# Designs tried in a protein design run: peptides against a protein of PDB entry 5VVV. Part 224

Target 1, 276 residues: chain A of PDB entry 5VVV
Amino acid sequence: FLCGVVEGFYGRPWVMEQRKELFRRLQKWELNTYLYAPKDDYKHRMFWREMYSVEEAEQLMTLISAAREYEIEFIYAISPGLDITFSNPKEVSTLKRKLDQVSQFGCRSFALLFDDIDHNMCAADKEVFSSFAHAQVSITNEIYQYLGEPETFLFCPTEYCGTFCYPNVSQSPYLRTVGEKLLPGIEVLWTGPKVVSKEIPVESIEEVSKIIKRAPVIWDNIHANDYDQKRLFLGPYKGRSTELIPRLKGVLTNPNCEFEANYVAIHTLATWYKSN
Target 2, 276 residues: chain A of PDB entry 5VVV as posed
Amino acid sequence: FLCGVVEGFYGRPWVMEQRKELFRRLQKWELNTYLYAPKDDYKHRMFWREMYSVEEAEQLMTLISAAREYEIEFIYAISPGLDITFSNPKEVSTLKRKLDQVSQFGCRSFALLFDNIDHNMCAADKEVFSSFAHAQVSITNEIYQYLGEPETFLFCPTEYCGTFCYPNVSQSPYLRTVGEKLLPGIEVLWTGPKVVSKEIPVESIEEVSKIIKRAPVIWDNIHANDYDQKRLFLGPYKGRSTELIPRLKGVLTNPNCEFEANYVAIHTLATWYKSN

## One batch from the design tools (peptide; made by RFdiffusion4, then SolubleMPNN)

Design b2_p29_3_s2 (from b2_p29_3, 13 letters changed)
Fold by OpenDDE base, seed 3:
Structure b2_p29_3_s2 (fold): chain B 276 residues (1-276), chain A 29 residues (1-29)
Amino acid sequence: as target 1 above (276 residues)
Amino acid sequence: SEEAEIEERRKKLEEAKERYKKIALEDLA
């Protein structure tokens, strides 16, 4: 069971010292996972093709080493979906080289994110793939196999919540393709019925699990505030029955942008996880 | 041009970010 934090918000990413302090807190609270997915990180999304500089590499190696010291699984996410041509071998090779570099930093767990992108393929991809889901699954499976089938590999669908599913979760052709074609060792990220789910009913997890043919990892936006920085969520982790725990592969909270605001959010997630 | 492609990509990113923010606010209403 993956339980911890995703740094998955828009806005200023956390500094390395905050991330190290996070790992210490995660260990202290018996949480085990950190997903590196800062949406405004230069080389994560906007410039996903660009290799890390020597200085950036040193910082990432130090961060990954710190996660290991605190027994926290460091998952590196990349979001190529903004402008990748899935059918272009050069693009696939560029993605492989980027993940090879991160592997050299000592990273062993990875994620491909296709969140917050247009549901359209370019003309070249339409000639090769039957749907956008087929294109995403193809590259995800290829990368997963290329990396030697890592123990932890995550996929974030473009339809990452109930409200994004057309016509709905159980009838989505996109999620059906993901469930049928995504390799079984790849985990699927999900935010619940909504982008920001006040509640995640057990029945909603049973519904999505059936179509994706696996238990999801919850990317939980309950404490996210990147959509309105005037808001600060200081309340406990709530609206999730502990009956979800045996039905999930994990829960990763995407908390407030303000690092120091997250004590209650992360601590109450840990209490929830231990209360099963 | 490469600059024009970067600018179009930046525009798509900002549009996606604004869509996300709008939906997230609607989810909390």
Scores: peptide ipSAE 0.683, ipTM 0.948, DockQ to the pose 0.901
Fold by OpenDDE base, seed 5:
Structure b2_p29_3_s2 (fold): chain B 276 residues (1-276), chain A 29 residues (1-29)
Amino acid sequence: as target 1 above (276 residues)
Amino acid sequence: SEEAEIEERRKKLEEAKERYKKIALEDLA
């Protein structure tokens, strides 16, 4: 069971010292996972093709080593979906080289994110793939196999919540393709019925699990404030029955941008997790 | 040009960010 934090917000990423302090807190609270997915990190999304500089490499190596010191699984995410041509072998090779570099930093867990992108393929991809889901699954499976089938590999679908599913969760051709064709060792990220789910009913998890043919990992936006930084979500982790725990592969909270605001959010997630 | 491609990507990113913000605010209402 993956339980911890995703740094998955828009806005200024956390500094390295905040991330190290996070790992210390996660260990202390018996949480086990950190997902590196800062949306405004240039080499995560906007410049996903760009290799890390020597200085950036040193920072990431130090961060990954710190996660290991605190027994926190460090998952590196990349979001190539903004402009990748899935059918172009050069794009696939560029993605492979980027993940090879991160593997050299000591990273062993990875995520491919296709969140917050248009549900359209370019003309070249339409000639090769029957749907957008087929293109995404193809590259995800290829990367997963290329990396030697790492123990933890995550996929974030473009339809990552109930409200994004067409016509709905149980009938989505996109999620059906993901469920049927995504390799079984790859985990699927999900935010619940909504992008910001006040509640995640058990029935909603049973529904999505059936179509994706696996228990999801919750990317939980309950404490996210990147959409309105005038708000701080200081309340407890709530609206999630403990009956979800045996039906999930994990929960990763995407909390407030303000690092110091997240004590209650993360601590109460840990209490929730240990209550089962 | 490379500059034009970067600007197009920046535009797509900002549009996606604004869509996300709108939906997230609607989810809280």
Scores: peptide ipSAE 0.690, ipTM 0.949, DockQ to the pose 0.911
Fold by OpenDDE base, seed 4:
Structure b2_p29_3_s2 (fold): chain B 276 residues (1-276), chain A 29 residues (1-29)
Amino acid sequence: as target 1 above (276 residues)
Amino acid sequence: SEEAEIEERRKKLEEAKERYKKIALEDLA
């Protein structure tokens, strides 16, 4: 069971010292996972093709080493979906080289994120792939296999919540393709019925699990505030029955952008997780 | 130009960010 934090917000990413402090807190609270997915990190999303500089490499190596020191699984995410041409072998090779570099930093767990992108393929991809889901699954499976089938590999669908599913969760052709064709060893990220789910009913997890043919990892936006920086979510982790735990592969909270605001959010997630 | 491609990408990113923000705010209602 993956339980911890995803740094998955828009806005200023956490500094390396905050991330190290996070790992210390995660270990102390018996949480086990950090997903590196800062949306405004240039080389994560906008410049996903660009290799890390020597200085950036040293920072990431230090961060990954710190995660290991605190027995926190460091999952490196990349979001190529903004402008990748899935059918272009050069794009696939560029993605491989980027993940190879991160592997050299000592990273062993990875995520491919296709969140917050348009549902349309370019003309070249439409000639090769039957659907957007087919294109995403193809590259995800190829990358997963290329990396030697790492123990933890996550996929974030473009339809990452109930409200994004067309026509709905149980009938989504996109999620059906993901469920049928995504390799079984790849986990699927999900935010619940909504992007910001006040509640995640058990029935909603059973529904999505059926179509994706696996238990999801919750990317939990309950404490996310990147959509309105005038708001701080200081309340406890709630609206998630502990009956979800045996039905999930994990829960990763995407908390407030303000690092110091997240004590209650992360601590109460840990309490929730240990209550099962 | 490379600069024009970067600007188009920046625009797409900003549009995606604004769509996300709008939906997230609607989810709180």
Scores: peptide ipSAE 0.693, ipTM 0.949, DockQ to the pose 0.910
Fold by OpenDDE base, seed 2:
Structure b2_p29_3_s2 (fold): chain B 276 residues (1-276), chain A 29 residues (1-29)
Amino acid sequence: as target 1 above (276 residues)
Amino acid sequence: SEEAEIEERRKKLEEAKERYKKIALEDLA
């Protein structure tokens, strides 16, 4: 069971010292996972093709080493979906080289994210793939196999919550393709009924699990505030029955942008997790 | 040009970010 934090917000990423402090807190609270997915990190999304500099490499190596020291699984996410041509072997090779570099930093767990992108393929991809889901699954499976089938590999669908599913969760051709064609060793991220889900009913998890043919990892935006920097979510982790735990592969909270505001959010997630 | 391609990507990123923000705010209402 993956339980911890996704740094998955828009805005200024946390500094390395904050991330190290996070790992210390996660260990102390018996949480086990950090997903590196800062949306405004240039080499994560906007410039996903660009290799890390020597200086950036040293920082990431130090960060990954710190996560290991605190027994926190460091998952490196990349979001190539903004402009990748899925059918272009050069693009796939570029993605492979980027993930090879991160593997050299000591990273062993990875995520491919296709959140917050248009549902359209370019003309070249439309000639090769039957649908957008087929294109995403193809590259994800290829990368997963190329990396030697790492123990933890996450996929974030473009339809990552109930309100994004067309026509709905149980009838989504996109999620059906993901469920049927994504390799079974790849975990699927899910946000619940909405982008910001006040509640995640058990029945909603059973519905999505059926179509994706696996228990999801929750990307939980309950404490996310990147959509309104004037709001801070200081309340407890709530609206999630502990009956979800045996029906999930994990829960990763995407909390407030303000690092120091997240004490209650993360601590109460830990309490929730240990209450089962 | 490479600069024009970067600007187009930046525009897509900002549009996606604003769409996300709008939906998230609607989900809280």
Scores: peptide ipSAE 0.694, ipTM 0.952, DockQ to the pose 0.910

Design b2_p29_3_s3 (from b2_p29_3, 12 letters changed)
Fold by OpenDDE base, seed 3:
Structure b2_p29_3_s3 (fold): chain B 276 residues (1-276), chain A 29 residues (1-29)
Amino acid sequence: as target 1 above (276 residues)
Amino acid sequence: SEEEEKKERLKKLEKAKEEYFKIAREDLE
């Protein structure tokens, strides 16, 4: 069971010292996972093709080493979906080289994120793939296999919540393709019925699990505040029955952008997780 | 041009961010 934090917000990413402090806190609270997915990290999304510099490499190596020291699984995410041509072998190769570099930093867990992108494929991809889901699954499976089938590999669908599913969760051709064709060792991220789910009913998890043919990992935006600079959610982790725990592969909270505001968010998640 | 491509990518990112922000605010109403 993956339980911890996803740094998955828009805005200023946390600094390396904050991330190291986070690992210490996660260990202290018996949480086990950090997903590196800061949306405004240039080489995560906007410039996903660009290799890390020597200086950036040193920082990431140090960060990954720190995660290991605190027994926190460091998952490196990349979001190529903005402008990748899925059918282009050079693009696939570029993605492989980027993840090879991160592997050399000591990273062993990875995520491919296709959130917050248009559903439209380019003309070249339409000639090769039957749907956007087919294109995404193809590259995800290929990368997963190329990396030697890491123990932890995550996929974030473009339809990552109930409200994004067309026509709905249970009938989504996109999610059906993901469920049927995504390799079984790859986990699927999900935010619940909504982008920010006040509640995640058990029935909603059963519904999505059926179509994706696996228990999802919750990317939980309950404590996110990137969308409202005046919001600081300091309330407990709530609206999630502990009956979800046996029905999930994990829960990763995407918390407030302000690092020091997250004590309650992360601590109450830990309490929730240990209460099962 | 490369600069135009970067500009278009940035526009897509900003649009996606603003859409996420809108939806997230609406989800909490």
Scores: peptide ipSAE 0.654, ipTM 0.940, DockQ to the pose 0.928
Fold by OpenDDE base, seed 5:
Structure b2_p29_3_s3 (fold): chain B 276 residues (1-276), chain A 29 residues (1-29)
Amino acid sequence: as target 1 above (276 residues)
Amino acid sequence: SEEEEKKERLKKLEKAKEEYFKIAREDLE
C-alpha cells in the first residue's frame, strides 16, 4: 500500500530542504511514499525532453538519497503528454534517455502522467494508433518494459476522475482500453468522482476498479489549494471510509502549496491509514 | 521556430492550468 504525499500542484515547487523535512515527517508518521510531480518544474512537463544539468542532477541525487535514508519510496514523475508525438521513435527514445538519467540518480520508481492535456492526437499518431488511450498505453508499456519492469510504476490517465470520463466511468472506451491493454504491473492514479473529491464513496472505487482491472492509487486533491490561493485547507483528512483501504493500491495526498500548512493534512492521513 | 514552439507549449500549459483551476473551484461549491 502506497501512502504519503504527491507534490503535484501548480505554483512554486517546494525547495529541497522542505522535501527532506517532508521525508522525516513521513517516516515519523509511518508513511512510505513521495511522488515528485511538481507541475511548474520545467523539466517535468514543459521541457520534459531536456536532460538535467550537472547541478540539477546533484540536487536530485541528494534528494533521492535522503528519501532512501528515511525509507521513503521516491517516485519520479514525468508529463510528456503536452506535445509528445507518440508514434515518433525519436520522441520515445528521448523519453527513455530522460528516465535513464533519473535511474542513474538512484531512482527506481517512476510515473508517466497524462493529466491536464487535450484529448486530440496529432495527424501522425492518428495514422498509427486507434485512439488516444492506445497511444498512451503503448508508450507506457514500452517505457515500463524498457526500465526493466520496476516494482513501482504509475500511470495517470487523461480521464483521471469520474467527471472526466466519457460517457461515464463504467462505459468509458478510454478507461476500457487502459484496463485491457496497460500491463498489470502498472498502477493507475485516480482522484475520485471529481478533481477535488469531498467524498470518495466505496462504490465509486469499485466501479473504476472494474473497468481499469486493478485497484487504483488515489491522487487526493482534498487539501490542494493551487486553484484558490486565498484558501488554506487546514482540516483533517476526511470523507474517505477506512473501508477504502483494502480496495486501493494507495493514497497520495496532494496538499496545500504552503508546505508548513500541511501538518494536520498529512498527520490525519497517517492516522486514517493506520486505523485499518 | 524553437521560440514559436515554446510559445505554443506555454499557451497549452496555461490553458490546461486554468481549466483545472476552474473545475477544482466548482468541485468545492
Scores: peptide ipSAE 0.653, ipTM 0.939, DockQ to the pose 0.941
Fold by OpenDDE base, seed 4:
Structure b2_p29_3_s3 (fold): chain B 276 residues (1-276), chain A 29 residues (1-29)
Amino acid sequence: as target 1 above (276 residues)
Amino acid sequence: SEEEEKKERLKKLEKAKEEYFKIAREDLE
C-alpha cells in the first residue's frame, strides 16, 4: 500500500530542504511514499525532453538519497503529454533517455502522467493509434518494459476522475482501453468522483476498479489549494472511509502549496491509514 | 522558431492549468 504525499500542484515547487523535511515527517508518521510531480518544475512537464544539468542532477541525486535514508519510496513522475507525439520513435527515445538519466540518480520508481492535457491526438498519432488511450497505453507499456518493469510504476490517465469520464466511469472507452491494455504491473492514479473529491465513496472505487481492472492509487486533492490562493485547507483528512484501504493500492495526498500548512493534512492521513 | 514553439507550449500549459483551476473551484461549490 502506497501512502504519503504527491507534490503534484501548480505553483512554486517545494525546495530541496522542504522535501527532505517531508521525508523525515513521512517516516515519523509511518508513511512510505513521495511522488515527485511538481507541475511547474520545467523539466517535469513543459520541458520534459530536456535532460537535467549537472547541478540539477546533483540536487535530485541528493534528494533521492535522502528519501532512501528515510525509507521513503521516491517515485519520479514525468508529464510528456503536453506535446509528445506518441507515434514518433524519436520522442519515445527522448523519454527513455530522460528516465535513464533519472535511473542513474538512483531512482527505481516512476510515473507517467497524462493529466491536464487535451484529449486530441495530433495527425501523425491518429494514423497510428485508434484512440488517445491506445497511444498512452502503448508508450506507457513500452517505457515500463524498457525500464525493466520496476516494482512501482504509475500511470495517470487523462480521465483521472469520475467527472472527466465520457460518458461515465463504467462506460468510458478510454478507461476500458486502459484497463484492458495497460500492463497489470502498472498502477493507475485516480482522484475520485471529482478533481477535488469532498468524498470518495466505496462504490465509486469499486466502479473504477472494475473498468481499469485493478485497485487505483488515489491522488487525493482534498488539501490541494493551487486553484485558490486565498484558501488554506487546514482540516483533517476526511470523507474517505477506512473501508477504502483494502480496495486501494494507495493514497497520495496532494496538499497545500505552502509546505508548512500541511502538518494536519499529512498527519491525519497517517492516522487514517493506521486505523485499518 | 524555438521561441515560437516555447510560446505555444506555454500557452497550452496555461490553458490546461486554468481549466483545472476552474474545475477544482467548481468541485468545492
Scores: peptide ipSAE 0.656, ipTM 0.940, DockQ to the pose 0.916
Fold by OpenDDE base, seed 2:
Structure b2_p29_3_s3 (fold): chain B 276 residues (1-276), chain A 29 residues (1-29)
Amino acid sequence: as target 1 above (276 residues)
Amino acid sequence: SEEEEKKERLKKLEKAKEEYFKIAREDLE
């Protein structure tokens, strides 16, 4: 069971010292996972093709080593979906080289994210793939296999919550393709009924699990405030029955941008997790 | 040009970000 934090917000990423402090807190609270997915980290999304500099490499190596020191699984996410051509072997090779570099930093867990992108494929991809889901699954499976089928590999669908599913969760052709064609060893991220889900009913998890043919990992935006930084979410982790735990592969909270505001959010997630 | 490509990518990113922000705010109303 993956339980911890996804740094998955828009805005200024956390500094390395904050991330190290996070790992210390996660260990202390018996949480086990950190997903590196800061939206405004340039080489994560906007410049996903660009290799890390020597200085950036040193920082990431140090960060990954720190996660290991605190027994936190460091999952490196990349979001190539903004402008990748899925059918282009050069693009696939570029993605492979980027993940090879991160593997050299000591990273062993990875995620491909296709959240917050347009559903439209380019003309070249339309000639090769039957749908956007087919294109995403193809590259995800290829990368997963290329990396030697790492123990933890995550996929974030473009339809990552109930309100994004067309026509709905149980009838989504996109999610059906993901469920049927995504290799079974790849985990699927899910956000619940909404982008910000006040509640995640058990029935909603059963519904999505059926179509994706696996228990999801929750990317939980309950404490996210990147969309309105005038608001701080200082309340407890709530609206999630503990009956979800046996039906999930994990829960990763995407919390407030303000690092110091997240004590209650993360601590109460830990309490929730340990209550099972 | 590379600069035009960057500008287009940035425009796509900002559009997606703003859409996410809008939906997230609406989800809490």
Scores: peptide ipSAE 0.655, ipTM 0.942, DockQ to the pose 0.909

Design b2_p29_3_s4 (from b2_p29_3, 12 letters changed)
Fold by OpenDDE base, seed 5:
Structure b2_p29_3_s4 (fold): chain B 276 residues (1-276), chain A 29 residues (1-29)
Amino acid sequence: as target 1 above (276 residues)
Amino acid sequence: SEEERRKARLEKYEKAKEKYKEIALEDLK
C-alpha cells in the first residue's frame, strides 16, 4: 500500500529542504511514499525532453538519497503529454534517455502522467494508433519494459476522475483500453469522482477498479489549494471510509502549496491509514 | 522555429492550468 504525498500542484515547487523535512515527517508518521510531480518544474512537464544539468542532477541525487535514508519510496514522474508525438521513435527515445538519467540518480520508481492535456492525437499518431488511450498505453508499456519492469510504476490517465470519463466511468472506451492493455504491473492514479473529491464513496472505487482491472492509487486533491491560493485547507483528511483501504493500492495526498500548512493534512492521513 | 514551439507549449500549459482551476473551483460547490 502506497501512502504519502504527491507534490503535484501548480505553482512554486517545494525547495529541497522542505522535501527532506517532508521525508522525515513521513517516516515519523509511518508513511512510505513521495511522488515527485511538480507541474511548474519545467523539466517535468513543459520541457520534459531537456536533460537535467549537472547542478540539478546533484540536487536530485541528494534528494533521492535522503528519501532512501528515511525509508521513503521516491517516485519520479514525467508529464510528456503536452506535445509528445507517440508514434515518433525519436520522441520515445528521448523519453527513455531522460528516464535513464533519472535512473542513474538512484531512482527505481517512476510515473508517466497524462493529466491536464487535450483528449486528441496529432495526424501522425492517428495513422498509427486506434485511439488516444492506445497511444498512451503503448508508450507506457514500452517505457515500463525498457526500465526493466520496476517494482513501482504509475500511470495517470487523461480521464483521471469520474467527471472526465466519457460517457461515464463504467462505459469509458478510454478507461476500457487502459484496463485491457496496460500491463498489470503498472498502477493507475485516480482522484475520485471529481478532480477535488469531497467524498470518495466505496462504490465509486469498485466501479473504476472494474474497468481498469486493478485497484487504483488515489491522487487525493482534498487539501490542494493551487486553484485558489486565497484558501488554505487546514482540516483533517476526511470523506474517505477506512473501507477504501483494502480496495486501493494507495493514497497520495496532493496538499496545500504552502508546505508549512500541511501538518494536519498529512498527520490525519497517517491516522486514517493506520486505523485498520 | 524553436521559439514558436516553446510559445505553443507555454500556451498549452497555461490553458490546461486555467481549465484545471475552473473545474476544481466548481468541484467545491
Scores: peptide ipSAE 0.706, ipTM 0.952, DockQ to the pose 0.959
Fold by OpenDDE base, seed 2:
Structure b2_p29_3_s4 (fold): chain B 276 residues (1-276), chain A 29 residues (1-29)
Amino acid sequence: as target 1 above (276 residues)
Amino acid sequence: SEEERRKARLEKYEKAKEKYKEIALEDLK
């Protein structure tokens, strides 16, 4: 069971010292996972093709080493979906080289994210793939196999919550393709009924699990404030029955941008997790 | 040009970010 934090917000990423402090807190609270997915980290999303500099490499190596020291699984995410051409072998090779570099930093767990992108494929991809889901699954499976089928590999669908599913969760052709064609060893991220889900009912998890043919990992935006930084979400982790735990592969909270505001959010997630 | 490609990526990113923000704010209502 993956339980911890995804740094998955828009806005200024956390500094390395904050991330190290996070690892200390996660260990102390018996949480086990950190997903590196800061949307404003240029080489994560907007400039995903760009290799890390020597200085950036040193920082990431140090960060990954720190996660290991605190027994936290460091998952490196990349979000190529803004402008990748799925059918272009050069694009696939570029993605492979980027993940090879991160593997050299000591990273062993990875994620491909296709959140917050348009559903439209370019003309070249439409000639090769039957649907957007087919294109995403193809590259995800290829990368997963290329990396030697790492123990933890995550996929974030474009339809990552109930309100994004067309026509709905149980009848989504996109999620059906993901369920049927995504390799079984790849985990699927899910956010619940909405982008910001006040509640995640057990029935909603059963519904999505059926179509994706696996228990999801929750990317939980309950404490996310990147959409309105005038708000701080200081309340407890709530609206998630502990009956979800046996039906999930994990829960990763995407909390407030302000690192110092997240004590209650993360601590109460830990309490929730340990209550089962 | 490379500059035009960079500009287009930034525009896509900003558009997606704003759409996310709008949806998230509506989800809170």
Scores: peptide ipSAE 0.707, ipTM 0.954, DockQ to the pose 0.963
Fold by OpenDDE base, seed 4:
Structure b2_p29_3_s4 (fold): chain B 276 residues (1-276), chain A 29 residues (1-29)
Amino acid sequence: as target 1 above (276 residues)
Amino acid sequence: SEEERRKARLEKYEKAKEKYKEIALEDLK
């Protein structure tokens, strides 16, 4: 069971010292996972093709080493979906080289994210793939296999919540394709019925699990505030029955952008997780 | 140009970010 934090917000990423402090807190609270997915990290999303500089590499190596020191699984995410051409072998090779570089930093767990992108494919991809889901699954499976089938590999669908599913969760052709064609060793991220789910009913998890043919990992935006900098979410982790735990592969909270605001968010998640 | 491609990429990012924000705010209602 993956339980911890995803740094998955829009806005200024946490500094390395904050991330190291996070690992200390996660270990102390018996959480086990950190997903590196800061949307404003240029080389994660906007400039995903660009290799890390020597200085950036040193920082990431240090960060990954720190995660290991605190027994936190460091999952490196990349979000190529803004402008990748799935059918272009050069694009696929570029993605492979980027992940190879991160592997050299000592990273062993990875995520490929297709959140917050348009559902349309470019003309070249439409000639090759039957759907956007087919394109995404194809590259995800290829990357997963290329990396030697890492123990932890996550996929974030474009339809990552109930409200994004067309026509709905149980009938989504996109999620059906993901469920049927995504290799079984790849985990699927999900935010619940909504992007920001006040509640995640058990029935909603059963519904999505059926179509994706696996228990999801919750990317939980309950404490996310990147959409409104005038708000801070200081309340406890709530609206999630502990009955979800046996039905999930994990929960990763995407908390407030303000690092110091997240004590309650993360601590109460830990309490929730240990209560089963 | 590379500059035009960079600009277009930034515009796509910003558009997606604003769409996310709009949806997230609506989800809180």
Scores: peptide ipSAE 0.708, ipTM 0.952, DockQ to the pose 0.963
Fold by OpenDDE base, seed 3:
Structure b2_p29_3_s4 (fold): chain B 276 residues (1-276), chain A 29 residues (1-29)
Amino acid sequence: as target 1 above (276 residues)
Amino acid sequence: SEEERRKARLEKYEKAKEKYKEIALEDLK
């Protein structure tokens, strides 16, 4: 069970010292996972093709080493979906090289994120793939296999919540393709019925699990504030029955952008997790 | 041009970010 934090917000990424402090807190609270997915990290999303500099590499190596020291699984995410051509072997090779670099930093766990992108494929991809889901699954499976099938590999679908599913969760051709064709060792991220789910009903998890043919990992935006930084969510982790725990592969909270505002959010998640 | 491609990518990113914000705010209602 993956339980911890995803740094998955829009806005200023946390500094390395904050991330190290996070690992210490996660260990203290008996949480086990950090997903590196800061949307405003240029080399994560907008400039995903660009290799890390020597200085950035040193920082990431140090960060990954710190995660290991605190027994926190460091998952490196990349979001190529803004402009990748899935059918282009050069793009796939570029993605491989980027993840090779991160592997050299000591990273063993990875994620491919296709959140917050257009559903439209380019002309070249339409000639090769039957659907957007087929394109995403193809590259994800290839990367997963290329990396030697790491123990933890995550996929974030473009339809990552109930409201994004067409016509709905249970009948989504996109999610059906993901469920049927995504390799079974790859986990699927999900935010619940909504992008910001006030509640995640058990039945909603059963529904999505059926179509994706696996228990999802919740990317939980309950404490996210990147959509309105004038708001701080300082309340407890709530609206999630502990009955979800046996039906999930994990829960990663995407909390407030303000690092120090997250004590209650993360601590109450830990309490929730240990209460089962 | 490379500059036009960079601009288009930035515009896509910003548009997606704003759409996310709008949806998230609606989800809180």
Scores: peptide ipSAE 0.696, ipTM 0.951, DockQ to the pose 0.895

